Peptides against a protein of PDB entry 5KEZ. Designs and how they scored, part 226

Target 1, 320 residues: chain A of PDB entry 5KEZ
Amino acid sequence: NVAIYNPFRPWWERYQPVSYKLCTRSGNEDEFRNMVTRCNNVGVRIYVDAVINHMCGNAVSAGTSSTCGSYFNPGSRDFPAVPYSGWDFNDGKCKTGSGDIENYNDATQVRDCRLTGLLDLALEKDYVRSKIAEYMNHLIDIGVAGFRLDASKHMWPGDIKAILDKLHNLNSNWFPAGSKPFIYQEVIDLGGEPIKSSDYFGNGRVTEFKYGAKLGTVIRKWNGEKMSYLKNWGEGWGFVPSDRALVFVDNHDNQRGHGAGGASILTFWDARLYKMAVGFMLAHPYGFTRVMSSYRWPRQFQNGNDVNDWVGPPNNNGVI

## One batch from the design tools (peptide; made by RFdiffusion4, then SolubleMPNN)

Design b2_p24_6_s4 (from b2_p24_6, 15 letters changed)
Fold by OpenDDE base, seed 3:
Structure b2_p24_6_s4 (fold): chain B 320 residues (1-320), chain A 24 residues (1-24)
Amino acid sequence: as target 1 above (320 residues)
Amino acid sequence: DDAALDARNGHLASRIRAWQLSQL
């Protein structure tokens, strides 16, 4: 991914890929392979956060400022380490004046335009699908168990399916022969927008953002809500079917106050309430559960916003 | 820089908007 130095190595630089090389601030490919092997050998499975909707921001300076030193040029859409060129992006397909998503009530814009400057890949192209599949298959062959698909809301479900159909079976050294990768898709559907979580059920599980949002309001006792109202928690609250849901109290985005759920989201900053919410989630049978592991950063609120919400995990000069 | 910040905000923007729309 692109290496950002202003601010200094933020967490979100990871979501600006310039190649599919397994070489980041977390380590190199050999170290990753070693970690996956060690984890698998003790029954711990690895799921990769796969950023496949886009490459880096369109206005990032060209050069070799990346975690693996790969050259890239956002201005010309040149990513030779893949390789991608200007033909592999949706610049000509997006019809907005800015080239960015301007109306989130327009499903076509949400999928065909840039997510706030992030260069939008032409996932309708078999070439692009194949490059992504090659990346994911390399990870599968290393021994990962599956994937979180980042920004799935911004991809056409059929394009995702086309990529998934190219994937290998899981590595038989650790998984039963013929096993398929576990897929869950980040789709933000709180209602009110045209894109629905159900559009993605055919590809795998989806994130249920209503879960953390609603649980937060209940635990906080907002609007007179009570724990007793959780008697029909899950589908009874209008959530997606349990077998399609991945549930969580918080994630890296909404932990910083910017994600779906707003101020209702419980985080480790509200330690007691957070433990209650996580405990409830783990005890309740609805959905596939995900527990957040995070870190403390020096929060600094200005006009209601944390100006340090960019701060990445504890590191040594950018290296974890 | 601004470009990097904008890209960061892009991920967050979609999430904020989804929440806002759900309240209407």
Scores: peptide ipSAE 0.033, ipTM 0.710, DockQ to the pose 0.075
Fold by OpenDDE base, seed 5:
Structure b2_p24_6_s4 (fold): chain B 320 residues (1-320), chain A 24 residues (1-24)
Amino acid sequence: as target 1 above (320 residues)
Amino acid sequence: DDAALDARNGHLASRIRAWQLSQL
């Protein structure tokens, strides 16, 4: 991914890829392979956060300022480490004046335009699908058990399916022969927009963002909400079917959020309430559960916003 | 400043997701 120095190595630089090399602030490919092997040998499975919707921002300077030193040029859409070129992006397909998503009520913009300047990959192309599949298959061959698909809302479900159809079975050194990768898709569906979580059920599980928001409101006793109202928790609260849901109390994005729904999110900063929420989630049968492991950072609020929300994991001068 | 613009793009991506969640 790109190496950002202003601010100094933010967490979100990881979501601006310039190659599919396993070479980041977390380590190199050999170290990753070693970790996966050690984990698998004791029954701990690895699921990779796969960023496949886009490459880096369109305004990033060309050069070798990346975690593995790979050259890239966003201006010419040149990513030779893949390789991608100008033919592999949706610049000509997006019809907005800026080239960015301007209206989330237009499903075509949401899928074909850039998410805040991030160069949008032409996932309709078999070449692009194949390059992504090669990346994911390399990880499968190393021994990962599955994937979180980042920004799935911004990809056409059929394009995701086409990529998934190219995936190998899991590594038979640790998994039964014929096992398929576990897939869960990040889709933010809060209602009111044309794109629905149900559009993605055919590809795997989806994130249920209503879960943490609603649970936070109840645990905080906002608006007279009571724990007794959780009697029909799950589908009874308008959530997706349990067998399609991945549920969580918080994630890295909404942990840094604000506003009505954002403020309801419980995190380790509210230790007592957070423990109650996580305990409830783990005790209740609804959905596939994910527990957050995060870190403290020096929060500094200005006008209700944390100006240090960019701060990444604990590191030694950029090295994790 | 490309670095500043990069930071804005990355920050904005996070803010948009956070903003959407704030609408709940």
Scores: peptide ipSAE 0.034, ipTM 0.698, DockQ to the pose 0.088
Fold by OpenDDE base, seed 4:
Structure b2_p24_6_s4 (fold): chain B 320 residues (1-320), chain A 24 residues (1-24)
Amino acid sequence: as target 1 above (320 residues)
Amino acid sequence: DDAALDARNGHLASRIRAWQLSQL
């Protein structure tokens, strides 16, 4: 991914890929392979956060400022380490004036335009699908158990399916022969937009963002909400079917969020309430549970916003 | 820095915020 130095190595640089090489702030491919092996050997399975919707931001300077030293040029859409070129992006498909998503009520914009300047991959192309599948298959062959698909809302479900159809079975050294990778898709569906979580059920599980938002409201006793109202928690609250849900109290983004849905989110900063929420989540049968492991950073609030929300995990001069 | 802002805003927090604002 891109190496960002202003601010200094933010957490979000990880979500700006320039290659599918397994060199990041966390280590190189050999170290990753070693980690996967060690984890698998003790029954800990690895699920990779796969950034396949886009490459880096369009405004990032060309060069070799990347975690694996690969050259890239966002201006010319040149990512030779893949390789991708201008033909592999949706620049000509997006019809907005900016080239970015301008209206989230336009499903076509949401999927064909750049997410906040991130170069949007032409996932309709078999070439692009194959490059992504190759990346994911390399990880599968290393021994990962599955994937979180980042920004799935911004990909056409059919394109995701086409990629998934190219995936290998899991590595038989650790998984039963014929096992398929576990897929969960990051889709933000809080209602009010045309793209629905249900659009993605065919590809795997979907993140249920209503879960943390509503649970936070209840535990905070906002709007007169009571714990007793959780009697029909899950589908009874309008959440996706349990077998399609991946549920969580918080994630890295909404830990840093504010406003509606963001303010209700419980995090480790609210330790008592957070423990209640996590405890409830783990005890309740609804959905596949994900527990957050985060870190503390020096928060600085200005006008209700943390200006240090970019701060990544503890590191040694950018290396984790 | 616009690039940093765009990069930051490209993440879920910004998407959620954008969504929240769109619902108002």
Scores: peptide ipSAE 0.034, ipTM 0.709, DockQ to the pose 0.102; fails the geometry check
Fold by OpenDDE base, seed 1:
Structure b2_p24_6_s4 (fold): chain B 320 residues (1-320), chain A 24 residues (1-24)
Amino acid sequence: as target 1 above (320 residues)
Amino acid sequence: DDAALDARNGHLASRIRAWQLSQL
């Protein structure tokens, strides 16, 4: 991914890929392979947060300022480490003046235009699908169990399916022969937009953002909500079917106050309430549960916003 | 309305990425 130095190596640089090489601030490929092997050997499975909708931001300077040292040029859409070129992006397909998504009520813009300046990959093209599948298959062959598909709302479900259809079975050293990757898709559907979580059910599970948002309001006793109202928690609250839901109390985005759910989201900063919410989530049978493991950073609120929300995870293996 | 608010909250997740690019 791109190396951002202002602010100094923020968490979000990881979501701006310039290659699919496994050499980032999280470690190199050998270290990753070692971790996956050790985890699998004790029954702990690994899924990867796969950023496949886009490459880096269009405003990033060309050069070799990347975690693997790969050259890239956002201006010319040149990512030779993949390789991608200008033919592999939706610039000509997006009809907005800015090239960015301008109207989230237009599903075509949401899927064909740049997400806040991030160079949007032409996932309709078999070449692009194949390059992504090669990346994911490399991870599968290493021994990962599946994937979180980042920004799935911004990809056509059929394009996702086309990529998934190219994936290998899981590594038979650790998984039963013929096992398929576990897929869950990040789709933010709180209602009010044309793109629905149900559009993606055919590809795998979907993140249920209503879960953390509503649970937060109940635990906080907002609007007269009571714990007793959780008796029919799940589908009874209008959530997606349990077998399609991936549920969580918080994620890295809404933990920083910028994601879906707003101020209702409980985090480790609200330790007592958070433990109650996580405990309830783990005890209740609805959905596939995900527990957040995060870190503290020096929060500094200015005008209601944490100006240090960019701070990345602790690093003790050097700056690359 | 509530639907519009919910839509904005969904879009709000993208605001982090918007902010990211504003820092470049």
Scores: peptide ipSAE 0.030, ipTM 0.643, DockQ to the pose 0.255; fails the geometry check

Design b2_p24_7_s1 (from b2_p24_7, 14 letters changed)
Fold by OpenDDE base, seed 4:
Structure b2_p24_7_s1 (fold): chain B 320 residues (1-320), chain A 24 residues (1-24)
Amino acid sequence: as target 1 above (320 residues)
Amino acid sequence: SAANAAGKSSRNPYLEDAKAAEAA
């Protein structure tokens, strides 16, 4: 991915890929293989956060400032390490004046235009699908158990399916023969927009963002909410079917105050309430649970926003 | 990106969505 130095190595640089090489702030491919092997050997499975909707930001300077040193040129849509070119992006497909998503009530914009300037891949193309599948298959062959598909809301479900249909079975050294990768898709559906979580059920599980938002409200006793109202927690609260739900109290985005649910989201900053929420989540049978492991950073609020929301985990000069 | 210029995450799926909701 792109190496960002202003601010200094933010967490979100990971979500600006320039290649599918396994060289990141966390280590190289050999180190990754080693980790996956060690984890699998003790029954800990690895699920990769796969950034396949886009490449890096359109405004990033061309060069070799990347975690694996690969050259890239956002201006010309040149990512030779893949390789991708101008033919592999939705520049001509997006019809907004800016090239970015301008209206989230327009599903076509949401899927064909750039998310906050991130170069949007033309996932309708078999070439692009195949390059992504090759990347994911490489990870599968290493021994990962599945994937979180980043920004799934911004990809057409059919394009995702086409990629998933190209995936190998899981590595039989650790998984039963014929096992398929576990897929969960990041889709932010709090209602009010045309894109629905249900659009993606055919591809795998979907993140249920209503879970943390509503649970936070209840635990905080906001708006007269009571714990007793959790009696029909799950589908009874309008959440997706349990077998399609990936649930969580918070994630890295809404932990930073920008996410769905706003101030209702419970985080480690609210230790007591957070423990209650996480405890409830783990005890309740609804959905597939995800527990957040995060870190403290020097929050600095200006006009209600943390200007240090970019801060990544503790690191050694950018290396995790 | 505009989000980065505002001191917010470059990969924030909530920011633009929130703006859209406010504009609606």
Scores: peptide ipSAE 0.028, ipTM 0.668, DockQ to the pose 0.260; fails the geometry check
Fold by OpenDDE base, seed 2:
Structure b2_p24_7_s1 (fold): chain B 320 residues (1-320), chain A 24 residues (1-24)
Amino acid sequence: as target 1 above (320 residues)
Amino acid sequence: SAANAAGKSSRNPYLEDAKAAEAA
């Protein structure tokens, strides 16, 4: 991915890929392979956060400022380490003046235009699908158990399906023969937009962002909400079917006040209420649960915004 | 910076708008 030094190595640089090389601030491919092996050997499975919707931001300077030193040029859409070129992006398909998503009520913009300037890959192309599949298959062959698909809302479900259809079975050294990778898709659906979580059920599980948002309001006792209302928690609250849901109290985005849920989201910053929420989630039989393991950072609020929301995990001069 | 402007977003314009309104 792009190496960002201003601010200094933010967490979000990981979501700006310039290659599919397994070479980041966390380590090289050999170290990753070693970690996967050691984890699998003790029954801990690895699921990769796969960024396949886009490459880095269009405004990032060209050069070799990347975690593996690969050259890239966002301006010319040149990513030779893949390789991608201008033919592999949706620039010509997006019809907005800016090239970015301007109207989230237009599903075609949401999927064909750039997410906040991130260069949008032409996932309709078999070449692009194959390059992504090769990346994911390499991980599968290493021994990962599945994937979180980042920004799934911004990809056509059919394109995702086409990629998934190219995937290998899981590594038989650790998984039963014929096992398929576990897929869960990040789809932010709080209602009010044309793209629905149900559009993606055919590809795997989906994130249920209503879960953390609504649970936060209840535990915070906002708007007269009561814990007793949680008796029919799950589908009874309008959430996706349990067998399609990946649930969580918070994630890295909304922990910083960015993502879906807003101020209702409970985090470790409010420890008592957060423990209540996580405990309830783990006790209640709805969805596949995910527990957040995060870190503290020096929050500095200016005009209601944390100016340090970019701060990544504890590191040694940029090295995790 | 240009890099910061192209960073990870909330991917929800309504939340972004609300945050922007609060900051204004």
Scores: peptide ipSAE 0.025, ipTM 0.646, DockQ to the pose 0.166; fails the geometry check
Fold by OpenDDE base, seed 1:
Structure b2_p24_7_s1 (fold): chain B 320 residues (1-320), chain A 24 residues (1-24)
Amino acid sequence: as target 1 above (320 residues)
Amino acid sequence: SAANAAGKSSRNPYLEDAKAAEAA
């Protein structure tokens, strides 16, 4: 991915890829392979946060300022390490003046325009689908069990399906023959927009962002909410079907004080309430549960916003 | 957007929209 130095190596640089090389501040491919093997050998499975909707931001300077030193040029849409070129992006498809998503009530913009400047891949093209599938299949061959598909809301469900149809069965060294990768899709659906979580049910599970938002409200006792109301927690609260839901109390985006769920989201900063929420989530039989493992950063609030919400995870291994 | 101009993205439209509104 792009190496961002202002601010210094933020967490979100990881979501600005310039290649599909397994070479980041998290480690190199050999180290990743070693981890996957070690985990699989003791029954711990690995899923990968796959960033396949886009490449890096359009405003990033061209050059080799990336975690693996690969050259890239956002201006010309040149990513030779893949390779991608100008033919592989939705620049001509997006009809907004800025090239960015301007109206989230327009599903076409949401899927064909750039998410906050991130160069939007033309997933309608078989070439692009194949490059992504090759990346994911390489990970499957290493031994991963599945994927979180980042920014799925911004991809057409049919394009996702086309990619998934190209995926191999899981590695038979650790999984039964014919096993398919576990897929869940990040879709932020809190209502009010045309794109729905149900649009993606055919591809796998979907993140249920209403879960953390509503649970936070209940645990915080906002608006007269009571724990007793959680008796029919799940589908009874208007959430997606349990077998399609991936649930969580917080994630890396909404624990920054804003985003999907707003101020209701509970995080480790509210330790007691957070433990209650996580405990409830793990105890209640709804959805596939995900527990967040995060880190502390030096929060600095200005006008109600944490100006240090960019701070990335601690890194002391000397790898850039 | 400010996020675009800075080459920054959290990929969270709600977060980015909120930040943009406050910066305006």
Scores: peptide ipSAE 0.025, ipTM 0.645, DockQ to the pose 0.198; fails the geometry check
Fold by OpenDDE base, seed 5:
Structure b2_p24_7_s1 (fold): chain B 320 residues (1-320), chain A 24 residues (1-24)
Amino acid sequence: as target 1 above (320 residues)
Amino acid sequence: SAANAAGKSSRNPYLEDAKAAEAA
C-alpha cells in the first residue's frame, strides 16, 4: 500500500493498495506464512481483510513511496506491480463531475465512482477479476480460511460472485478437501439507501451495522429503549437473517465517532457499557460474532469530530 | 448517508481538505 507521511502513517493507508504483494508494515510474506501456519496449527483461522474494490487515492503522488517499494502512478492509473493500467478502472463509467461518489442514493455512482478519491477498479473486466482472484488464491494457498471483503457495497454483487467463482478450495493441510473460503462482506445498510444488504446474500455473510447501532442505543438507554426490548433481538428488530449476519459492537470506522451508528456505537472508551454490549452479543445466538481488539489514541475533538481519527496502531516512529 | 460517507472519507485526507475548503 501507499506510505503516507502526512499525517504520519495513518491507519487508512492500509486501505490504499498499489500492489497485491504481501509486504506491509505488518511484515513480509514469509512472516505472514509463518503466522498463518502457527495459527492454523492451534485451531485459529485467519480471515483476510481484502481490499479489492479500489487502488490508492487518485491524488497520491507517483513514485515508490509504498510499503513494498513498488512503483505506482495514480495520475496515469499505472500500477505495474499488478499490473493495472488506465483500462482497468471505472473512470469512463463514472459520470459525476468529480469522479467521486457524490450521491449515495444513486447506486450506479456508489459502485462505479471513486470512494473518496480511491481509484475504482473495473471489476466487470475478467482481467481485473483474475488479478484479484490470483491475489486471493495466493492467500488461500498460504492457508487463510476466508475473507472480509472491504467496501463490498461499492462493488456489484455479480462482480464479486465472478471473483469468488475463481477461488481455490482451502488448503488441505488444515481444512477438509473441498472446503470453500468463508466470505463476509462489508455492506453498510442502515436503511434509506438503494443498495441493500440482501443484494449480497448470495456471496456470503454481510455485516449487520444495525446491530451495534441499536444495541448501543439500548444499553445507553437512549430514546426510552430498555433491555427488555431485546426479547426478540435479531430478525425481530429488522436485522438480516441470522445465517447471513456478521455482528459486532464496533469496528475501526465507527469506533472513530463517524460512520454507521454514529454516537450510539459503544467502544472501549466506554468500558463498562462496552463490556455489557460485548457480553450480550456473545451470549445471544443471533449472527456470527466478531469481537474487536483496538488501541487508544490521543483523541482531540473539534466540533464533534476527532481530528486525530487518522492515528494508526501503536508504533515506534512508524515501525510496528 | 452522511454517516456512511463520513466513515469512508477517513481513507482519503484530500477529501477532508476539500470539504473544509468548501465549508469555509
Scores: peptide ipSAE 0.025, ipTM 0.624, DockQ to the pose 0.113

